# Peptides against a protein of PDB entry 7SID: the designs that were tried, part 48

Target 1, 151 residues: chain A of PDB entry 7SID
Amino acid sequence: LHMYLMLLKELPGEEYPLPMEDVLELLKPLSNVCSLYRRDQDVCKTILNHVLHVVKNLGQSNMDSENTRDAQGQFLTVIGAFWHLTKERKYIFSVRMALVNCLKTLLEADPYSKWAILNVMGKDFPVNEVFTQFLADNHHQVRMLAAESIN

## One batch from the design tools (peptide; aimed at target 1 N32 S35 T77 M121)

Design b2_p29_2 (made by RFdiffusion4)
Pose (drawn by RFdiffusion4):
Structure b2_p29_2 (pose): chain A 151 residues (1-151), chain P 29 residues (1-29)
Amino acid sequence: as target 1 above (151 residues)
Amino acid sequence: SLSEKLEKYKKLSGEEFFDEVHEEALEEE
């Protein structure tokens, strides 16, 4: 777990992007990793805080081949799964704050929501519309974080 | 294929998505 979190945090870089196949290799076990630790709040928070670093390489679309969409779908389905579980009151405010940070990073990466769309229950939600929902949260810290990052 | 799995996952709830991934990992082991 430590090895995987370290690789996720360190390998991606903004100045010189990784090949997309390497991004796919990085994102391949993430679904299983998240599946094992669905119950644990601390591990989920740590996982989200570490995965928010891949958006810098994911946001590149110059080489928009099939691998790009595959990696974007792999990441967006995990983010949407966390958002859906959050809507059902399954996570504490720490995981919600980490998810808000991830969504803020996604909004930074794709302002027009061309590709950053969460898919859940056969429906699609743009990240920008989802982000404004956190202004009505039950925890003051998450609301303040969303209000401050609303820019 | 990977594309087919991604299309399937778009229709699942959050809990169902992680159960499905866990079952597939056990079948591969």

Design b2_p29_2_s1 (made by RFdiffusion4, then SolubleMPNN; from b2_p29_2, 12 letters changed)
Fold by OpenDDE base, seed 2:
Structure b2_p29_2_s1 (fold): chain B 151 residues (1-151), chain A 29 residues (1-29)
Amino acid sequence: as target 1 above (151 residues)
Amino acid sequence: SLREKLEKLKTLSGQEYFDYILEEAKKKA
């Protein structure tokens, strides 16, 4: 966790885009960190909140570069895992809120889900379709957050 | 260095619900 925190310190604010190479390096160990702390709701929420800055960087980059595609893939892999576990009811509403924010940001960058596609267990799920599922979330705040993205 | 820390993080083993994504991540990394 200490190493994770050190990694988080390297994440920039939304106003300071990083070179895609740096974004990619920051994402590489993320899957392992998420795996280790998958049952820790607070850590998961923190992860999702921090990687939100990465999404904003991805949306402003050249989508044709290999590094961009790799970074997108790494990020979507993590988001897909969180969504998968959400479907299995493994996360409390606060984690789901953070996830919805990530999905919202993805849709802002890619409204038609051209690249924002979650691959889970070998199946593809466009984020726009995934996002609509949160409109029917069991928790009212999650539903409200999801609905705000439509307005 | 940051690189050394990142490399160490990447050596961590996967867990049950993330095993399927770790393989994909490794392929892309």
Scores: peptide ipSAE 0.057, ipTM 0.505, DockQ to the pose 0.106
OpenDDE base, seeds 1, 3, 4, 5: peptide ipSAE 0.027, 0.026, 0.029, 0.031; ipTM 0.417, 0.386, 0.372, 0.423; seeds 3, 4 fail the geometry check

Design b2_p29_2_s2 (made by RFdiffusion4, then SolubleMPNN; from b2_p29_2, 10 letters changed)
Fold by OpenDDE base, seed 3:
Structure b2_p29_2_s2 (fold): chain B 151 residues (1-151), chain A 29 residues (1-29)
Amino acid sequence: as target 1 above (151 residues)
Amino acid sequence: SLREKLEEMKKLSGEEYFEKVLKEAKELE
């Protein structure tokens, strides 16, 4: 876990996007890590904070490539799972903050949710619609963070 | 208590779904 988290932390920023092949390699263990540590709030927060770089890379990639679609799908599956558990109120506000940041970044890359769609329990949820729900979050800091994206 | 049991059930159901979704995704790779 720690080695993987360190790898995620050291990802290049948006100024130097990773090749999609490298993104796929990084995403490959992600589902396993998230599943294993789904109950650990600190680990989840850390993962969500670090994968912001992945989101930025996905947004800057060529949308027409098969690898891009594959990477997007794998990533959105994980985000969808976090969203599902969030709806079940399983995550503290700091984890929700991190999730909102991921969603904000997705919206910056795809404002109209053309590809940024969460599939949860067989139903599609465009990220822009999911994002607006955080405007009514129980925690004031989450609401404030969500509101920043409107301006 | 009943409330505690309900919370435990919700926790289990959510976690089971998480595992199922992630497992299925990996099998398709």
Scores: peptide ipSAE 0.022, ipTM 0.462, DockQ to the pose 0.122
OpenDDE base, seeds 1, 2, 4, 5: peptide ipSAE 0.020, 0.020, 0.021, 0.019; ipTM 0.448, 0.447, 0.467, 0.455

Design b2_p29_2_s3 (made by RFdiffusion4, then SolubleMPNN; from b2_p29_2, 13 letters changed)
Fold by OpenDDE base, seed 2:
Structure b2_p29_2_s3 (fold): chain B 151 residues (1-151), chain A 29 residues (1-29)
Amino acid sequence: as target 1 above (151 residues)
Amino acid sequence: SLREELEFLKKLSGQEYFDYILEKARKES
């Protein structure tokens, strides 16, 4: 886990995006890690904070490539799962804040939610619509973060 | 079928659903 988290942390930002093939390799173990530690609030927060670099890389890629669609799909599946558990009140505010940051970054890369769509139980939820729900979050800091992200 | 899968997913808890979709995504990668 720690080794994997360190690898995620060292991902380059928007200035020097990784080839999508490399992004895919980093995403491969992500689903297993998230599933294994889904009940660990601190690990989930850390994962969500580290995958911000992945979002930045996804936004700089060729949207028409199969690898890009695959990477986007894998990433959005994980985000959708975190959001689903958030709706079931399984995560504390710090994890929700990390999720909001991920959603914010997604909206920066895809303001009109052309590809940033969460599929949960066969239903599609554009990230812009999902994001607005955090404006009504029970925790003040989450609401504030969501509000700041709109401006 | 899609309908059968959706019906199955509706019966899962959040954690069970999480495990299911993550495993499915892994297998399809």
Scores: peptide ipSAE 0.148, ipTM 0.715, DockQ to the pose 0.222
OpenDDE base, seeds 1, 3, 4, 5: peptide ipSAE 0.128, 0.138, 0.140, 0.138; ipTM 0.705, 0.704, 0.707, 0.718

Design b2_p29_2_s4 (made by RFdiffusion4, then SolubleMPNN; from b2_p29_2, 15 letters changed; failed a check: too like the target's own chain)
Amino acid sequence: SLRELLEYLKNLSGEEYFEFILELQKKLE

Design b2_p29_3 (made by RFdiffusion4)
Pose (drawn by RFdiffusion4):
Structure b2_p29_3 (pose): chain A 151 residues (1-151), chain P 29 residues (1-29)
Amino acid sequence: as target 1 above (151 residues)
Amino acid sequence: EEELEELEEEFFEEAGVSLEETKEMLNNL
C-alpha cells in the first residue's frame, strides 16, 4: 500500500507528462485498492489525497488517443463512485474534504467540463454543477473549503 | 486473484457505476 501510494504521489509530473500507457498502468490497480479499503475512512482519505496528483497528467489532451479516454474513464468512474457513496452519508467530513480537493483539482484541469464528467447510475453530472452542491454540507469546514475554492 | 475480482465487482455494484458506460460516454464526446 505504501509503495503504491508513493508511486501515485511521485511519478506524475506537470512539466514533462508521462506516456499515457504508463498512466493506465498506474491507474489499473486503483479500483481494487479502493475496493479493499472502502470501509476505512483514514485510508480512503489518504488514497484521495494521493490520487489527486494524477489529474495534472490526465488533463493533457494533445495526444487524445483511445488510451486518453480509457485512463480518464478509469479515474472518473472511481471519483464518481466516491461521490455517490458520499451522497448516501457513508463517509466522514475528512473524506468529503479530500473529495472536495480532488474535485477542485479536476475543475482546475478542465474548466469547461469537456471531459470531466462523473458517471453514476447511468447518468452524467458535470463537475462544475456537482461542486456547488457542497455549499449546503452539514460540516462547517467542508462548506468553508468549498466557498473559498469557489473561485 | 478471483477474490479480488469479486470484491471489485461488489464495489462497483454498491456504488452504482460502470466503467464501460463511462468509456462509451467519453467516446461520444

Design b2_p29_3_s1 (made by RFdiffusion4, then SolubleMPNN; from b2_p29_3, 11 letters changed)
Fold by OpenDDE base, seed 1:
Structure b2_p29_3_s1 (fold): chain B 151 residues (1-151), chain A 29 residues (1-29)
Amino acid sequence: as target 1 above (151 residues)
Amino acid sequence: SSSLEKLLQEFFEEAGVSLEEQLERLRSL
């Protein structure tokens, strides 16, 4: 886990994006890691914080590429999972804070949610719509973070 | 492994997500 998370954390940002093929290879194990630690709040927080660096690589790629769609799909599946479990009150505020940061970064890459759409329970939820829900979060720090991220 | 596959399945079912459905959504763009 530590080594994997370190790799995610050290992923180059927007200025030096990796080939999408490499990003995809890093994302493939992500769902498995999340499945193992979905009950651990601290690990979930760390995962969400570290995948922020991956999002920066998803926005500046050939959208027509199969590898791009695959990488986006791998990532959005995980984000959708965390969002749904958040709605089911499975995660404390610190995890929700990390999730909001992920959503913020997604919106920076895709402000109009053209591809950043969460498919949950067979339905589509644009990230910009999902993001606004955190403005009404029960925890004041989550609300503040969400509000700061919009402007 | 079978055990890891089961955990992944449980995670996706609990979270109401499907990689295939998410990918299908992206293909429809």
Scores: peptide ipSAE 0.693, ipTM 0.948, DockQ to the pose 0.866
OpenDDE base, seeds 2, 3, 4, 5: peptide ipSAE 0.692, 0.689, 0.693, 0.692; ipTM 0.948, 0.948, 0.948, 0.948

Design b2_p29_3_s2 (made by RFdiffusion4, then SolubleMPNN; from b2_p29_3, 13 letters changed)
Fold by OpenDDE base, seed 5:
Structure b2_p29_3_s2 (fold): chain B 151 residues (1-151), chain A 29 residues (1-29)
Amino acid sequence: as target 1 above (151 residues)
Amino acid sequence: SSMLEELLKKWFEESGVSLEEQRKRLNSL
């Protein structure tokens, strides 16, 4: 876990994006790591904070390539799972704030949710619509962060 | 996504929340 988290932390940003093949390799263990530590709030928060760089890398790639679509799909699967668990009240406010930041970054890359769509339980949820749900979050800091991100 | 469905199944295996209840909540957005 520690090794993987450190790897995620050291991912390059938008200025020097990774090749999509490398992004795919980094995404491969992510779902398993998230699943194993889904009840550890600190680990989940750390993961969500670090995967911001993945979003940035995805946004700088050729969106028409098969590899990009594959990477997007794998990443959105993880985000969709976090969102679903959030709806089930499984995460504390600090984790939800980290998720909001991920969603915000997705919207920056895809403002109209052309590809940023969460498929959960067989239904499609555009990230821009999902994002608005956090405006009604039970915690004031999450609501404030969501409101700030929309404006 | 079939991958997401499998993850959700795994992540909720000890939650006590039924799959039907999960779907209801998502569809009510």
Scores: peptide ipSAE 0.027, ipTM 0.424, DockQ to the pose 0.102
OpenDDE base, seeds 1, 2, 3, 4: peptide ipSAE 0.022, 0.018, 0.024, 0.021; ipTM 0.433, 0.396, 0.418, 0.453; seed 2 fails the geometry check

Design b2_p29_3_s3 (made by RFdiffusion4, then SolubleMPNN; from b2_p29_3, 12 letters changed)
Fold by OpenDDE base, seed 4:
Structure b2_p29_3_s3 (fold): chain B 151 residues (1-151), chain A 29 residues (1-29)
Amino acid sequence: as target 1 above (151 residues)
Amino acid sequence: SEELEELLKKWYEESGVSLEEQLERLKSL
């Protein structure tokens, strides 16, 4: 886990995007890691904080490539999971804070949610709509973060 | 491992997500 998290953390930002193939390779184990540590709030927070770099990379590549779609799919599946479980009150505010940051970054990459659409329970939820829900989060810091993100 | 796959499946079920379905959604765009 530590090694994987370090790899995620050390991903270059938007200025130096990785090839999508490399991003995809990093994303492949992500769901597994999340599943293993789904009950560990701290690990979940850390994961979400580190995948911010992935989001930046996702928005820099050819959106029409198969690798891009695959990477996006891997990522959105995880985000969708966190969002759904958040709605079920499974995650504490600090995890939700990290999730909001992820969603914010997604919106920066895809402001109109053309590809950033969470498929949950067989239904589509555009990230821009998902993000808005955090404006009404039960925790004030989450609401504040969400509010700051739209300004 | 089989155990990991089981955990993944369980997490997906609990989370209401499916990589396959998510990918299919993206393919439809």
Scores: peptide ipSAE 0.665, ipTM 0.943, DockQ to the pose 0.854
OpenDDE base, seeds 1, 2, 3, 5: peptide ipSAE 0.658, 0.660, 0.658, 0.660; ipTM 0.942, 0.942, 0.942, 0.942

Design b2_p29_3_s4 (made by RFdiffusion4, then SolubleMPNN; from b2_p29_3, 10 letters changed)
Fold by OpenDDE base, seed 4:
Structure b2_p29_3_s4 (fold): chain B 151 residues (1-151), chain A 29 residues (1-29)
Amino acid sequence: as target 1 above (151 residues)
Amino acid sequence: SKELEELLKEWFEEAGVSLEEQRKLLNSL
């Protein structure tokens, strides 16, 4: 876990995007890690904070490539999982904060949610619509963060 | 491992990951 998290943390920013193939490799263990540590709030927060780099890479890739779509799908599945569990009040505010940041970054990459669509329970939820729900979050810091992201 | 798969399944169920999405993820591993 530590090594994986470190790897995520050390991902290059927007200035030097990784090849999508590398992003895919990084995404492979992500679901497993999320599954294993879904009850660990700190780990979840850390994961969400670190995958911000993944979002940035996804947004700068060739959106028409199969690898991009694959990576986007895998990533969005994880984000959707976090969102769903958030709705079920499984995560503390700090995790939700991190999730909001992820969603914000997704919206920056895809303002109109062309590809940033969460599929949960077999239904599609555009991230732009999902994001607005955090404006009504129970925690004031989450609401504030969400509001700041819109401004 | 089988244990990991079981945990994944539990997570998938809890997180509302559809069977289709599960298949996609599993196939990518």
Scores: peptide ipSAE 0.410, ipTM 0.861, DockQ to the pose 0.353
OpenDDE base, seeds 1, 2, 3, 5: peptide ipSAE 0.367, 0.395, 0.371, 0.377; ipTM 0.845, 0.855, 0.847, 0.849

Design b2_p29_4 (made by RFdiffusion4)
Pose (drawn by RFdiffusion4):
Formats: structure tokens, sequence, C-alpha cells
Structure b2_p29_4 (pose): chain A 151 residues (1-151), chain P 29 residues (1-29)
């Protein structure tokens, strides 16, 4: 777990992007890793805080081949799964704050929501519309974080 | 070094697939 978190945090870089096949290799076991630790709040928070570093390489669309969409779908489905589970009151405010940080990073990466759309229950939600929903949260810290990052 | 990292991630995927009953992404269906 430590090795995988370290690789996720360190390998992606903004100045010189990785090949997309390497991004796919990085994102391949993430679904299983998240599946094992669905119950644990601390591990989930750590996972989210470490995966928010891949959006810098994911946001590149110059080489918009099939591998780009495959990697974007692999990431967005995990993010959407976390968001759906959060809507059902399954996570504590720490995981919600980490998810807010991820969503803020996604909004930075794709301001027009061309590709950053969460898919859940056969429906699609743009990240910008989803982000404003956190202004009505039951925890003051998450609301303040969303209000401050609303810019 | 690159080959070692790719082999580590392949082994991690194969080992973790044996431990799960439900994929995490299935919570979107």
Amino acid sequence: as target 1 above (151 residues)
Amino acid sequence: TTTEIKNFLTELYEETSELVEKSFTDYTN
C-alpha cells in the first residue's frame, strides 16, 4: 500500500507528462485498492489525497487517443463512486474534504467540463454543478473549503 | 527500473483481484 501510494504521489509530473500507457498502468490497480479499503475512513482519505496528483497528467489532451479516454474513464468512475457513496452519508467530513480537494483539482484541470464528467447510476453530472452542492454540507469546515475554493 | 515498476503494478493487480468480491467501480451501476 505504501509503495503504491508513493508511486501515485511521485511519478506524475506537470512539466514533462508521462506516456498515457504509463498512466493506465498506474490507474489499473486503483479500483481494487479502493475496493479493499472502502470501510476505512483514514485510508480512503489518504488514497484521495494521493490520487489528486494524477489529474495534472490526466488533463493533457494533445495526444487524445483511445488511451486518454480509457485513463480518464478509469479515474472518473472511481471519483464518481466516491461521490455517490458520499451522497448516501457513508463517509466522514475528512473524506468529504479530500473529495472536495479532488474535485477542485479537476475543475482546475478542465474549466469547461469537456471531459470531466462523473458517471453514476446511468446518469452524467458535470463537475462544476456537483461542486456547488457542497455549499450546503452539514460540516462547517467542508462548507468553508468549498466557499473559499469557489473561485 | 521502469520494467520493475510495471511488473510490481501487474503483480499488485493480480494479487488484489483475488481478494475482492466486488469491484469498487460497480457502485456506479

Design b2_p29_4_s1 (made by RFdiffusion4, then SolubleMPNN; from b2_p29_4, 19 letters changed)
Fold by OpenDDE base, seed 1:
Structure b2_p29_4_s1 (fold): chain B 151 residues (1-151), chain A 29 residues (1-29)
Amino acid sequence: as target 1 above (151 residues)
Amino acid sequence: KREEIREFLKKLTEELSKKISEDFTSLND
């Protein structure tokens, strides 16, 4: 886990994007890692914090590429799962804050959710619509973070 | 090296796939 988390954090570049092929390889184990540790709040928070770098990398890629769409899909699957479990009230506020940051970064890359659409249990949820729900989060810090993210 | 990283990720994916028994969204605790 440690090595993977390190790669997740360090490989994606803010200035120089990874080749999409490498992004895909990086994302392949992500869903399984998240699944195994979905009950561990600290690990989930760490994962969500690290995948911020992946989002930034994805936003710098060619949208017409099949690999880009594939990478986006794999990433959004994971985010969608976290979102779903959040709706089921499975995560504490610190994890939700990390998720909000992920959604914020997605919206920066795709403000109108043209590609940033979460598919959960066969239903589509545009990230912009998902994001607004955190404005009404039960925890004040989550609401505050969400409010700051739209300004 | 990049190739070593790719191999690591590949092996990790394979190993984890063998340990997964439930869908990510199946958390019910």
Scores: peptide ipSAE 0.465, ipTM 0.867, DockQ to the pose 0.472
OpenDDE base, seeds 2, 3, 4, 5: peptide ipSAE 0.458, 0.453, 0.461, 0.455; ipTM 0.859, 0.857, 0.860, 0.858

Design b2_p29_4_s2 (made by RFdiffusion4, then SolubleMPNN; from b2_p29_4, 20 letters changed)
Fold by OpenDDE base, seed 2:
Structure b2_p29_4_s2 (fold): chain B 151 residues (1-151), chain A 29 residues (1-29)
Amino acid sequence: as target 1 above (151 residues)
Amino acid sequence: SREEIRELLQKLTEELSKKITEDFTSLND
């Protein structure tokens, strides 16, 4: 876990984006890692904080290739799972804060949710629609973060 | 190196896949 988290944190570059092939390799174990540690709030928070860099990497890519779509899909699958469990009230506010930041970054990359769509249990949820739900979060800091992201 | 990183990630993926017994979207307390 430690090694993966380190790679997840250090490899994605904002100024120098990784090749999409490398992004794919980086994302491959992500869903499994998240699954194994989904009950660990701290690990989940850490993962969500680190994947922000992946989003930035994905957003800077102008390539419309199978690899790009695949990478986007794998990432969105993970985010969708976190969203799903959040709706089931499985995560504390700190994890939700991290998730909101991920969604914010996604919206910055895709303001109209053209590709940023969460598929959960066979249903599609545009990130812009999902994001607005955090404006009504039970925790005031989550609401504030969501509101600040709109401004 | 890039190749070494890929190998590590692939190995990790393979190892983790063997440990997954539950769906990520399902959390049983």
Scores: peptide ipSAE 0.390, ipTM 0.858, DockQ to the pose 0.486
OpenDDE base, seeds 1, 3, 4, 5: peptide ipSAE 0.384, 0.371, 0.387, 0.388; ipTM 0.852, 0.848, 0.858, 0.857

Design b2_p29_4_s3 (made by RFdiffusion4, then SolubleMPNN; from b2_p29_4, 19 letters changed)
Fold by OpenDDE base, seed 1:
Structure b2_p29_4_s3 (fold): chain B 151 residues (1-151), chain A 29 residues (1-29)
Amino acid sequence: as target 1 above (151 residues)
Amino acid sequence: EREEIREFLRKLTEELSKKITEDFTSLND
């Protein structure tokens, strides 16, 4: 786990964007890792903090590439799952804050949610629509973070 | 180095796939 988390953080953070094929390889185990540790709040927070670097890499790619769409899909699947479980109140505020930061980064890359659409349980949720819901989060720090991300 | 990383990720994916019975998005607990 720790080795993977390190790679998740460091590889996309390189000065030059990773080839999308490498991003795909990096993302392949992510869903399973998240699934195994979904009940561990600290691990989830760490994952969400590290995938911020992946988002930045995804935003620099050719949107017409099949590999790009594949990578985006795999990434959004994970984010969608975190969002879904968040709505079910499975995550504490620190995890939700990390998720907000991830959503913020997605919106910076795709402000109008052209590709940043979460598909959860067969339903589509544009990230911009999802993001606004955190403005009404039960925890004041989450609300503040969400508000700061918009302004 | 890059190949070692790719191999690591491949093995990790393979090992984890054996442990996971449900998709992450299908989980609610």
Scores: peptide ipSAE 0.500, ipTM 0.884, DockQ to the pose 0.604
OpenDDE base, seeds 2, 3, 4, 5: peptide ipSAE 0.494, 0.494, 0.499, 0.490; ipTM 0.885, 0.881, 0.882, 0.883

Design b2_p29_4_s4 (made by RFdiffusion4, then SolubleMPNN; from b2_p29_4, 18 letters changed)
Fold by OpenDDE base, seed 5:
Structure b2_p29_4_s4 (fold): chain B 151 residues (1-151), chain A 29 residues (1-29)
Amino acid sequence: as target 1 above (151 residues)
Amino acid sequence: SREEIREFLRKLTEELSKKIKKDFTSLNK
């Protein structure tokens, strides 16, 4: 786990963006890691904090390539799952904070929501619309962060 | 190296797939 988390953090943060093929390889274990540690709040928080670097790499890529769409899809599926479980009250505020930051980073990478759309339960939700739900979060820090993120 | 990283990620995916009970990404389908 620790080695993967290190790679997740450090590889996308290199001076030169990773080739999309490498991003895909990096994303492959992500779903499995999340599945295994979905109940570990600290691990989930760390994952969400580190995937911010992946978002930056995805945003710098050519959106016209099939590999880019594939990588974006795999990534958004994971984020969508985190959001879904958040709605089911499975995560503490610190994890929700990390998720909001991740969504904020997605919106910064794709301000027009060309690809930053979460598909949950067969419905599409643009990332900007997801912030509105966090405005009603039970924790004041999450509400504040969400409010800051919509601007 | 790039190849070593790829192999590590592949092996990790394979090993984790044996340990997971529920598919995380299937939860929002």
Scores: peptide ipSAE 0.459, ipTM 0.866, DockQ to the pose 0.902
OpenDDE base, seeds 1, 2, 3, 4: peptide ipSAE 0.458, 0.458, 0.453, 0.458; ipTM 0.864, 0.863, 0.861, 0.864

Design b2_p29_5 (made by RFdiffusion4)
Pose (drawn by RFdiffusion4):
Structure b2_p29_5 (pose): chain A 151 residues (1-151), chain P 29 residues (1-29)
Amino acid sequence: as target 1 above (151 residues)
Amino acid sequence: ELEEEEEELEEEEEIIEENNEEFEEMFEE
């Protein structure tokens, strides 16, 4: 777990992007890793705080081949799964804050929501519309974080 | 001790497969 979190946090870089096949290799075990630690709040928070570093390389679309969409779908389905579980009151405010930070990073990466769309229950939600929903949260810290990051 | 370690790994695999099925359902349906 420590090895995978370290690789996720360190390998991606903004100045010189990784090949997309490497991004796919990084994102391949993430679904299983998240599946094992679905119950644990601390691990989930740590996982989100470490995966928010992959958006810098994911946002590149110059080489928009099939691998780009595959990696974007692999990341967006995990993010959407966390968001859906959060809507059902399954996570504490720490995991919600980490998800807000991820969504803010996604909004930075794709302002027009060309590709950053969460898919859940056969429906699609743009990240921008989902982000404004956190202004009505039951925890003051998450609301303040969303209000401050609304810019 | 080796058999206990193998049983723990099988339990982890079952948890992972069950959660993955739920995640696929949340996406597809």

Design b2_p29_5_s1 (made by RFdiffusion4, then SolubleMPNN; from b2_p29_5, 18 letters changed)
Fold by OpenDDE base, seed 2:
Structure b2_p29_5_s1 (fold): chain B 151 residues (1-151), chain A 29 residues (1-29)
Amino acid sequence: as target 1 above (151 residues)
Amino acid sequence: DEAARRAAEEEEQRRIEEELEKFREMIEK
């Protein structure tokens, strides 16, 4: 876990995008890692915070690339799972904060949700619509983060 | 083969979804 988290954390920023092939390799174990630590919300929060670098890479990639679509799909599937459980009130505010940051970054990369669409249980949810739900979050910091993220 | 490519992508997506389903189930317990 720690090694994987370190790798995620050390991803190059938006100024130096990784080859999409490398992004895919980092995403491959992500679902498994989340599953292994599904009951540890601190780990989940950390994962969500670290995958922000992945989102930045996805936003600058060639949308016509098969690898890009694959990476986007894998990432969005994970985000969708976290969002779904958030709706079921399974996560504390700190995890929701991390999720909002991920969604914020997605909106910055794709403001009109052309590709940033969560598919949960066979249904599509554009991130721009999903994001507005956090404006009414029970925790004030989550609401504040959501509000300032759209400014 | 475009059909083969799509099939492979769909299979990978199914595997990911199955793993995440386990994730969801465990969190709900």
Scores: peptide ipSAE 0.063, ipTM 0.602, DockQ to the pose 0.062
OpenDDE base, seeds 1, 3, 4, 5: peptide ipSAE 0.054, 0.022, 0.027, 0.026; ipTM 0.571, 0.434, 0.530, 0.514; seeds 4, 5 fail the geometry check

Design b2_p29_5_s2 (made by RFdiffusion4, then SolubleMPNN; from b2_p29_5, 12 letters changed)
Fold by OpenDDE base, seed 1:
Structure b2_p29_5_s2 (fold): chain B 151 residues (1-151), chain A 29 residues (1-29)
Amino acid sequence: as target 1 above (151 residues)
Amino acid sequence: EEEEEERRKKEEEEIIKKNLKEFEKMIKE
């Protein structure tokens, strides 16, 4: 886990995005890692913080590329799972904070949720609509972070 | 070759989806 997370952390930012093929390779084990540490709040928070670099790379890529769509789909599936479990109150506020940051970055890259759509239980949820739900979060810091992202 | 690559991608996506379904089941236990 540590080695994998370090690789995610070392991803370049918006200035020099990675080839999408490399992003896909990094995404392959992500679902398994999330599953293994599903009950560890600290690990989940760390995962969500580190995948922010992936979001930045996805937002800078050509949206018409099949590899880009594939990477986006795999990533959004994971984010959708975290969001779904958050709705079921499985995660503490610090994990929700990290999730909001991921969603914020997605909105910056795709303000109208053209590709940033979460598919959960066979239903589509645009991230811009999902994000507004955190404005009513039970924890004040989550609400504040969400509010700052909208403005 | 392109058709084979697309099939592999679909298979990978199905694996990811299955893993996440199991993830969800396990977190509810």
Scores: peptide ipSAE 0.151, ipTM 0.673, DockQ to the pose 0.067
OpenDDE base, seeds 2, 3, 4, 5: peptide ipSAE 0.144, 0.087, 0.083, 0.094; ipTM 0.671, 0.626, 0.609, 0.623

